# Designs tried in a protein design run: peptides against a protein of PDB entry 3H8D. Part 23

Target 1, 122 residues: chain A of PDB entry 3H8D
Amino acid sequence: DMKRQQRFFRIPFIRPADQYKDPQNKKKGWWYAHFDGPWIARQMELHPDKPPILLVAGKDDMEMCELNLEETGLTRKRGAEILPRQFEEIWERCGGIQYLQSAIESRQARPTYATAMLQNLL

## One batch from the design tools (peptide; made by RFdiffusion4, then SolubleMPNN)

Design b1_p10_3_s4 (from b1_p10_3, 4 letters changed)
Fold by OpenDDE base, seed 3:
Structure b1_p10_3_s4 (fold): chain B 122 residues (1-122), chain C 122 residues (1-122), chain A 10 residues (1-10)
Amino acid sequence: as target 1 above (122 residues)
Amino acid sequence: as target 1 above (122 residues)
Amino acid sequence: MASDEELISF
């Protein structure tokens, strides 16, 4: 339902290859999540050395966060929550609209706030 | 349309009676705004010494911000933008749901994202 | 979550 709270989060990560290097040699990636109520709708990853990863509910469930929002602890992690536009701006630049649209067209996308908004846009 | 971007802002203010007092004697109020696209949907004011003020589009236009979002400069004011829940949490505690509902029932409310969400809730 | 190993936050 569109009355569910939409919440967005971002946290940095490092790639496994850098995990044990000196801090100066650990290149940061950025992990993004959109939760539609308790359930994740979209996930996105910016990597320092490979293309962004886009993930949408229904299609990419196995690659996405498997925890509901409360289980993640993101709401309690200082600085993790971001404004909607801080997510959407990156999502759009990464081709997220097209990615989600294709997932809808192929019937791979699970209904979420994101799919509803996109269908309202199209 | 529900595809319009919802953006929320908060800025402090002092009451006229305190404007020329020493800083220690200026009690802060808080001004809140919800913009539905370029147009304000809701406004809210927390005062240090009187009840909160709730204002909704259509009913309270004369008491609300008369500028569209771009004209306000809020998007360019560092720290002014807040997360949706940071607005809604205060709105709910101040009786905003009931206030908006009454405005809808009396046909005083202009259609906005807020009215749509409320009607989805009710 | 496939990339759990990568999600090591700073």
Scores: peptide ipSAE 0.032, ipTM 0.509, DockQ to the pose 0.148
Fold by OpenDDE base, seed 2:
Structure b1_p10_3_s4 (fold): chain B 122 residues (1-122), chain C 122 residues (1-122), chain A 10 residues (1-10)
Amino acid sequence: as target 1 above (122 residues)
Amino acid sequence: as target 1 above (122 residues)
Amino acid sequence: MASDEELISF
């Protein structure tokens, strides 16, 4: 159902190696999630010392959030929810369109709002 | 001063990618520290998906804990403090003796209890 | 203080 609520979230993380450094020496990563209703459709990770990680439902389920949205508590975390474009801009910059397209073409992506949007775009 | 108190600590960590997985699917890493008095002498990281990281003071300062022991709160964290051998066994298994020796020979290691012990051993 | 769960700012 394309009427499912689309919600986007972002939270920072630091590397274990940086845990006990001065704040100025902690390189921050960012964890992003797109939820299509209760379940994740896309996940993205920006790292300070390695390439971005893009993940799409169906293809990368084992690497992605396996909690439903309510279980994550993200909706209750102040500052976690972001605007769609705050996700999409990074997604696009990281090659997310191509990544998701390839997942569709390889029949690895499960249907989500994201797959539907991409199919409408192309 | 070799009379400085030698204290050892271990804490677990999980990968950011595993943050929102079921507990059974969170691969645990381990962070180890040897403090020679208030400052770290050795650090070690065991990872579920990459080789161990060994770090020694003087050589690897930028990658190591930069808080003094009291600032870390480790002495107050239940279960964090470990016995010397609980550190040393892993250290040795990971090639720590050779790593520290090479750091001494390359004049990269700063003097610590660990360097003194190694010099006595060899 | 750091814990496994605190590596993620959540």
Scores: peptide ipSAE 0.029, ipTM 0.645, DockQ to the pose 0.132
Fold by OpenDDE base, seed 5:
Structure b1_p10_3_s4 (fold): chain B 122 residues (1-122), chain C 122 residues (1-122), chain A 10 residues (1-10)
Amino acid sequence: as target 1 above (122 residues)
Amino acid sequence: as target 1 above (122 residues)
Amino acid sequence: MASDEELISF
């Protein structure tokens, strides 16, 4: 359903060891989420010293946000919401297209806006 | 100097992926700190799916809290402060005695209340 | 050791 609102969010995270350091000494990671309507469709995490983590609905449900969008409070968090391209650019750089495509081919991906758009492109 | 106030703190942390889940689905870690006066002497982290991390002043400064106690705000965080034994019990279970002793022997440990007490015991 | 556990920052 293309009618659902697509919303994207990003929030930073840090290692516990970096919590109480000067900002310059913190290695910041980034948590990203794509919500297809109220439900998450894609999630990813950028780490300062590990490979990116990519997650897609259906395949990675256990490792993804389980709250609906309203429950997260992300829509009320100043600066959390980002533009679609701000998400997609990172997703693409991290190999998200291939990751999602593979999940579709293996029938692990739940149908979402993301799967639909990818299949439209290919 | 045995006159400095010894204070201990614990706060939970979670993985970014677990942030927006029901409490039952979160794998909680624990961050611990021992402050010898205003300065940290020992730090440790309990992880749900990794070995414990142990850190001692002098040896692991770069990976430890760099703020003084007042700067952290831990003394004002409800429920963060713990009893000495609550820290020491976990420290001992994680091999902290051996870790600190080794740091003393290799002359990597900065003298602290912790090093003094250990050397008193041995 | 590298930590995989994080604090979400707001």
Scores: peptide ipSAE 0.041, ipTM 0.658, DockQ to the pose 0.057; fails the geometry check
Fold by OpenDDE base, seed 1:
Structure b1_p10_3_s4 (fold): chain B 122 residues (1-122), chain C 122 residues (1-122), chain A 10 residues (1-10)
Amino acid sequence: as target 1 above (122 residues)
Amino acid sequence: as target 1 above (122 residues)
Amino acid sequence: MASDEELISF
């Protein structure tokens, strides 16, 4: 249902190897999520020293957040919510459109708002 | 109005320099058009020996077809109409998404079905 | 979910 609310979030993370370092010695990555209603549709991770990780529902369920939106508490976390463009700009730069397209073509992608928008465009 | 019919067309063309050559000596380009209802939204041209040309409504009106769909006669030309994907696949490969995106961001693009779909995705 | 990073917080 395209009438579901599309919401986007970003939170920083640290590498496991940095977990016990002083704050100044922790390099930050960035975790992004797109929720289509209560369910995650896309996720990506910007890492400080490796390629970004792109994930799409259906294909990458095991690697994505398995909590629904309310369970994450992200809606209650100040500064976590971002605008659609703040997600999509990074998604695009990371090759997300091609990634999602491939997941659709291979019949791995679960239908979401993102698949619908991509399929309308392409 | 997103309820307008989206229709796509392709026709071959020859270069002016080839106009008087024998058929076998005429290299073909391909002219593509996306019509959002009666009005052209996007146009592109594949050339045999130069980069493709991408055009979007609002920004490139002077270089695009100025006839409305009915005036073109394309709806009556057998074999001219193509599927959305047959247009979009070429549009994507030619960099059309980036082109349209830039036209939107610079406030040059006239709102069309294509801008709406791109803005929903990005 | 297995992750090679630690989210700072939800």
Scores: peptide ipSAE 0.032, ipTM 0.343, DockQ to the pose 0.107

Design b1_p10_4_s1 (from b1_p10_4, 4 letters changed)
Fold by OpenDDE base, seed 1:
Structure b1_p10_4_s1 (fold): chain B 122 residues (1-122), chain C 122 residues (1-122), chain A 10 residues (1-10)
Amino acid sequence: as target 1 above (122 residues)
Amino acid sequence: as target 1 above (122 residues)
Amino acid sequence: REHLMSLILE
């Protein structure tokens, strides 16, 4: 349903290996999520020492958030929610359009707001 | 100084990617540490999806714990401290003897209780 | 915790 609220979030993470380091030596990653209504549609992870991870619903479910949005507590976490463009700009830069398109064409992607928008674009 | 207390610790970690998963889908890693007095001598990380990481003082300092033992809070964390053999058994299984030996021979290892024991053995 | 997705220790 296109009426579902699209909400986007970003939270930092510190790698387990960096737990006991000086603040300056803690390399911060970024975890991004796009929720299409209650359920995640896209997930993205930026790491300091490895390539970005792109994940889309249907294809990558076992690697993605399993909780619905309310259960995550993200809506109650100050500073976690971001603007759609703040997600999309990174998604595009990481090749997310091609990634999602490939998932659609291989019939691995679950239909989401993201798949609908992409199919409108192409 | 051989009089320094040798203390060993193990704590579990959950990967950032597994934060929002059902408990059964959270793959637990294990972080191990050997402290030679106040400073770490060996660190070991067991991961569910990648090979073990072995780290020794001098060679791997930038990847290891930077805090002294007291600063880590490990001594105050219930269930964190383990017996020496509980560390050594895993260390040996992961090829730690060869790893430390190579670090000594390449002159990368800082002298620690661990290097001393190994050199007594060989 | 320092960050939400920082190391989760049990």
Scores: peptide ipSAE 0.026, ipTM 0.625, DockQ to the pose 0.141
Fold by OpenDDE base, seed 5:
Order: sequence, then C-alpha cells, then structure tokens
Structure b1_p10_4_s1 (fold): chain B 122 residues (1-122), chain C 122 residues (1-122), chain A 10 residues (1-10)
Amino acid sequence: as target 1 above (122 residues)
Amino acid sequence: as target 1 above (122 residues)
Amino acid sequence: REHLMSLILE
C-alpha cells in the first residue's frame, strides 16, 4: 500500500580495522535505509575505501536489514532520521535508479514504494 | 628487546551489513593481534566474504591498531587472549611468513619479536 | 555491543 509511511535513516559506522585508532584515523562509513512502512525497501552503504553498496528489497534481502523499523530502534536514535531528498540525492549519485530499474526488469525487485515511484517516473 | 612479553589476542566482529540481522545471519569475522610488549607487531583479519588481511608493524602502521595494549582493554576482556600457536597457525595458513619476509627484505618492517623470530628461522 | 569489534553506531 502506497499509503505506508516512507521514512529514511542514516547512521555512521567505523569499520573493524579502525576500532583501535585515534578519532582522526577512524574513517567513517555511512549506512542508509529507506523503510516503506515497517520493512526496508532500499539500503545503501558508503565506504571510505570501496565503492558504494546498493541494495533493494526482493533482490538483496539476504544482505539487507531483516528487522522491522521498530525493532531497529532507529526511530528512537537522535539524528538518525533524514529527509527523503537526503537519501535520494545519494541514491541517484550512486546509480540507484539504474540499479533498481534493472532489478525491476529482471523481476528480482519486490514491489515497494520505491519501485512504484520509479515506474511512475519512467 | 626480545624480553618483552609476547601476547596474542582474538576478538570477533560483525560487519556493518550484518548489524540488523538475526544472529544466524550475522557472519562473524575475526580480528587477531600480536603484541610485542605494549605495541602491536602483527595484525590479521579473517572475513567471511573476502581474503584475509595481514598487517605488520612498520609497513602497515596506518592500518593497524595504534593503541598500546593497555589502552585496548584486551587484557581485561574475557576470552580475548589466545596462545601463541593459536595465532601462528592462522598466520602461517594466511601466508604470514612470506608477507613478513617480504616486508623485511624490502626494509619496510619495523624490527619486532616477529621479525627476529623469522630471521632466526630462515 | 555484542562484540568488541562489532559495528559502532555513533
């Protein structure tokens, strides 16, 4: 149902190799999530030392957050929630449109708000 | 000084992508450290989805633990400390002898207990 | 933190 609340989140992470380093040497990554209602629709990860990772529901379920939104605690984490455009700008720059489109065309993508919006756009 | 205490540690980590997964789907990596006295001499990381990472003092300082042993808290973490052979067996299987030898020959390795032992062996 | 080297969420 397209009436589900669309919520977006971003949290930083420090990679294991940087655990025991001074703050200045802890290169930060970023974990992004788009929740279509209770379940994740898109996920992406920005890394300091490798290409971004894009993931979409249906195709990449095994690599994505398997907790529902409430279970993650993200809604209660200060500073975690971001605006839709704050997600979409990064998504687009990382090739998210093409990635999702390919998943739709190959029939790997689970229908979500994201797939519906893309289909409306194209 | 070769009289420094040689201590070895192993701790598990879960990669960022697996943060929000059920325990059965959190693929565990392993972080290993050899401390030559207060400072790390060798580090290695076992990953579920990529080749092992080997690091030696002098050559790989920027990627290694920069805290001294006491600062890490590893000596106070239950189950973290391992026997020398528990480290060395993995080190050898990962190609650690050749890696360290190459670092010595290229004059990239900082002298440590590890370099001394290897030089005695060869 | 489950493990010492687990993901650190800031």
Scores: peptide ipSAE 0.024, ipTM 0.618, DockQ to the pose 0.142
Fold by OpenDDE base, seed 2:
Structure b1_p10_4_s1 (fold): chain B 122 residues (1-122), chain C 122 residues (1-122), chain A 10 residues (1-10)
Amino acid sequence: as target 1 above (122 residues)
Amino acid sequence: as target 1 above (122 residues)
Amino acid sequence: REHLMSLILE
């Protein structure tokens, strides 16, 4: 259903190695999520010491958020919700368009708002 | 000073990828620390998806805890402190003896209780 | 339970 509300979230994390360092020495990671209605459609992780991780529903369900949006508490976390472009800008830089396209072509992607938008673009 | 109290600590962590999964699907990592008096002597990390990390004072200061023991709050965390053998058993399995020995031989290790014990053993 | 590492908002 394409009537579903699209919502995007971002949360920082600090890796264990940096937990007990001065703030100036802590490298921050970022966890991103795109929810298509109550269910996640895309997940993205920026790490300070390894390549970005891109995940899409259907293909990567075992590595992605298993909770519905309400269960995550993200909607109640101040500052967690971001604008669509704040997600998409990073997604594009990380090769997300190609990643999602390949998932569609291999029949691994579950249909979501994200797959629909891409299929309109191409 | 070998009169210093030796204290050992262990804390679990959950990686970002597992934050929003059912409890049964969360892979737990473990962070270990050996404090020789107020300062860390050894640090060890068990990860669910990569090899263990071993660190020794002098050689790996930039990757280890920068806080003194009091500043960490570990002494006030219920269940964080463990017995020496609970640290050493894992340290030995992970090749810690060889790692520390190499650090001594390369003149990278700072003298600690750990280096002293090893030099008595060998 | 408490964990060393978690997703936290700063």
Scores: peptide ipSAE 0.024, ipTM 0.624, DockQ to the pose 0.203
Fold by OpenDDE base, seed 4:
Structure b1_p10_4_s1 (fold): chain B 122 residues (1-122), chain C 122 residues (1-122), chain A 10 residues (1-10)
Amino acid sequence: as target 1 above (122 residues)
Amino acid sequence: as target 1 above (122 residues)
Amino acid sequence: REHLMSLILE
């Protein structure tokens, strides 16, 4: 239920083309995840060369993390865990509220903490 | 000169979205490189979700490996080095001959072993 | 076998 722990994570990535470049020339992307208990509720990707990608549970399961939180090892990666607001701020900037809203309205979103909070907001 | 050793390498990559998925659901890309002596002459990327990317020295330097071969560590990565034909077969399938040809004709290609061989072929 | 290019934590 909604009493599950909400945890948020962020990790950087380098695109393949930039792997063998000087650090100053490696364009960094950012991978974000919101876990509602053991399972992901939202995923977000900031790319250096394309628009942000937003993904929500239910609608985008095929594109999202399919491991449970423990399996990801994210909780053991130093600096990976972030504050809720560090996720939400970017989520909001990327249009995440509207994205999740439409996923709910189209009956594509799986109920999560995120869907519940959005329903409270709207 | 053209007496430099020609060496070819291939390494796989997983796109960020597939990082935390079961192995069977991780779509694999392939990164290829042709080194003409210490410096890259051609680079090629096979992506699971977009058309192949071809890159040639001179024209595409900003997108290509900018480390010398020794700096890449590729020679020390087990299984990374491939036979010339293993590179060329894919290169040809992806239209690499035409790509390099046009780069030469537009005076964008830096002279390399690859440009020399193509000039011999045509 | 580990993939040589992937998501990394920097």
Scores: peptide ipSAE 0.024, ipTM 0.621, DockQ to the pose 0.108

Design b1_p10_4_s2 (from b1_p10_4, 5 letters changed)
Fold by OpenDDE base, seed 2:
Structure b1_p10_4_s2 (fold): chain B 122 residues (1-122), chain C 122 residues (1-122), chain A 10 residues (1-10)
Amino acid sequence: as target 1 above (122 residues)
Amino acid sequence: as target 1 above (122 residues)
Amino acid sequence: RDHLMALILE
C-alpha cells in the first residue's frame, strides 16, 4: 500500500575490527535505512575506506535488517530519524537508482515504495 | 596455494538493535571466520533467533569481512582462534556443504581452500 | 539482518 508511512534513519557505526582500537583509529561509518511501513525497503552503508554498500528488499534480505521498525528501537533513538531527502541524496550519489533498477529488471527486488517510485521516475 | 595456512576464528556479538538494551535483553550471536591465508574464505553467523547466515568468498564478498587477517586483529584477540573442526562442525550443521556446492555450481564461488576441499569430498 | 561488519558507535 502506497499509503504506508515512509521513514528513514541513520546511525553511526564502527567496524568490529576497529571496536577495540584506540579512539583515533576507529573509523566512523554510517548505516542508513528506509522503512516502507514496518519493514525495511532499502539499506545503505557508508564506509570511510571502501565503496558504499547498497541493499534492497527481496534481493538482499539476508544482509538487511530483519527486525520490523518497532523492534529496532530506531524511532526511540534521538537523532536517528532523518528526512527522506537525506537518505535519497546519498542513495542517488551511490548509484542506488541503477542498483534498484537492475534488481527490478532481474526480478530480484520485492515490490516496495521504492520500486514504485522508481517506476514513476523512469 | 594449498599450502596457505588455514585459520579459524569465533567471536561473540550482539545485534546493533540490542546494543542499548538492558543486559538481559542482549541476545548473543556468534561470528565465525575461515581465513585461507590472509583472506577470508568463509564467514558464518549464528543468531539466537534466526537462521544461520553462511557466506563464501566470491559470492558474498560485500557481506564478508573486507580486512585481511592481520588487519582484523583476530590473531591478537585472546580466545578468538578456534580449531578447524570447531568451525567445520557448525558449518556442516548449518548446511554449509550444500551452500558452498551450489555457489561453485553457479560459478559464484571464488576458488579457496574450502572449494578445493569440497571437490575432494564430492 | 544487520551488517555484521558494523557496530553502532556508543
Scores: peptide ipSAE 0.057, ipTM 0.673, DockQ to the pose 0.094; fails the geometry check
Fold by OpenDDE base, seed 1:
Structure b1_p10_4_s2 (fold): chain B 122 residues (1-122), chain C 122 residues (1-122), chain A 10 residues (1-10)
Amino acid sequence: as target 1 above (122 residues)
Amino acid sequence: as target 1 above (122 residues)
Amino acid sequence: RDHLMALILE
């Protein structure tokens, strides 16, 4: 259903290894999510000292959010919601297009707004 | 610091495989956390169709919450906070005592309120 | 599972 609302979120996290360091020594990571209606379509995680993690629905379900959007409370968390481009810019920089494309081609990706848009782009 | 406040939380999740099922066919899991002051000490996850997951600070940092308690918003989520015994009962049923003990003995566990209490129990 | 990240957002 292409009528579903697309909403994007970003929240920070502190690496477990840094949790007991001084604030200036805590490297912040960023968790990103794309929700296609109530369900997550894409997730990515930026880490300060390791490669970004890219996740897509269907393929990476076990590593992704298991809550619907309402259950996450993200829509109520001040500063969490971001613009689509704020997600897409990072997604693209991390090779997300290729990652999602490969998931589609291998039939691992669940159809989402993201898969549809990519297929329209190709 | 044994003066740190011990707080316990539980939130539900829906398995990715169930997210598009009818509500009656969505088996709910439960995510549990024990926070020793601002930092998580223990985490466990109840799954409807697989063994429970037990996690302890130090050993399982990479699989546990990377946010301090305040950053999680759990203290502000209605119905999330639970009594200590509501956590401990499940922890014990899942073999948490043995799990934590083994982590202590292998020097994988970070010292927490949980490790201290267990050591006082033995 | 990223349950924690989802929960932190609540």
Scores: peptide ipSAE 0.077, ipTM 0.539, DockQ to the pose 0.367; fails the geometry check
Fold by OpenDDE base, seed 4:
Structure b1_p10_4_s2 (fold): chain B 122 residues (1-122), chain C 122 residues (1-122), chain A 10 residues (1-10)
Amino acid sequence: as target 1 above (122 residues)
Amino acid sequence: as target 1 above (122 residues)
Amino acid sequence: RDHLMALILE
């Protein structure tokens, strides 16, 4: 149910192609995740040189974190957890509302806190 | 044209969720790439706990390496380059022939060395 | 445009 704890995380990443470059040439990306209880509901990737990637549970499971929250260790990583608005601001800016809406309308999205909140918004 | 140099690379990766775990719990994945000249033609990811990901140019551009080969630095990374068969054996085992075939038939695949070779095979 | 699963963290 929606009483599950909503938790958000952000960690930087380096693309495989960049990992052997000089530090100044390792373009940093940002990996965002929204966990609805133990399971991921939304994932998002910011990139320095391409459009963001938006992913929602049900539709994009193959591209999303397969671990439950405890398995990720994110809750134990200092600085990884972010405020809900820190996620949502980026999500909204990247077109996340429309992306999730389309996933719902196509019957691809798994019901989550995010899908429920979208219905409250629209 | 098909006179372009075909080069193949493999590098290990650690999932974002695993990067803060103990080394023994950092499940290693493998990132594979086929470059048809300067540009990627096929990409493949092996994972320890989920099905492999297959990607082909044209169809999966948003999920594939956006850098040209020189920009990646892979040619300058010791141990990254692999033999063609080292890629193809995994590709075939993962259903890459069928995946690429479907991409061609759906008119999603960009013409590459890989698409040309598939026609020679079928 | 690398797939998430192939990403490494600094």
Scores: peptide ipSAE 0.068, ipTM 0.684, DockQ to the pose 0.093; fails the geometry check
Fold by OpenDDE base, seed 3:
Structure b1_p10_4_s2 (fold): chain B 122 residues (1-122), chain C 122 residues (1-122), chain A 10 residues (1-10)
Amino acid sequence: as target 1 above (122 residues)
Amino acid sequence: as target 1 above (122 residues)
Amino acid sequence: RDHLMALILE
C-alpha cells in the first residue's frame, strides 16, 4: 500500500560465537531490514564466512525482528537508515527475488510492499 | 513501473540575482529532484524568501531538469542523494499531492511513478 | 532472535 512508508536499515552485528573473543577476532556481519510501514517485510544478514541469510515476512517470522519499527530505535540511530537501493542491490545479488517468489508461490509470504512489488515486476 | 529505480536528490543553489553578491548576501535555496528511472518525475525548489516551487513531469517540462539522471552527475556527487522520505515529507508539506492531482485531472501530467503512486493512494 | 542481541547499537 502506497500509504505506508518503506524504510530500510543496516547495522553491523557480531556473531554470538564471536561475542567474547578479542576485538580482532570479532567478525562483523551486516544486518539489513526493510520495514513496510511499522512492520518488517524483509530481513537480510551478510556474513563474512557463510552465505547470506534471507528472510521474508510470513514465512520467516520466528527468525525475523519481532519489534515494530518504533520499538527498534532504528529511526533514532544515526547512520542506520539506508536508501532503498542500498538494500535492494544486495537483496537482488543474494537471490532475494527468487526467495520471495518461492515464498509467494508456496503461500508462505505475508502480503507486503515487497510481495506487491514483485508481483508487478513479474 | 517497479523495474525503474526511484532516486531522490537535493542540492543547494544560489538564486541568479544573488550570484554576484558577497557571500553573506547569497541566500541558499534547495533544489529537489525525483528521478523515476533515468527521467525526472518531480522537481521542487525551496526558497528562503518565497513560496516553494513544485514541478511535475509533462506539465512543467520546460522548467524542469532536462538532463537524464546519468547526465546530471548527481549519482556521483557525495551528499546529493537523499531518502525517499526526505523528499516526500517536504513534497507533502508544500502541497505536492494536490499539485500532482490537479496536473493529472487536467491531463497535463505525464505518467510516472509519482502519478501511479497517487492514483493508488486516492 | 538471540541474534538481535549481537547487533551493535551506537
Scores: peptide ipSAE 0.042, ipTM 0.496, DockQ to the pose 0.392

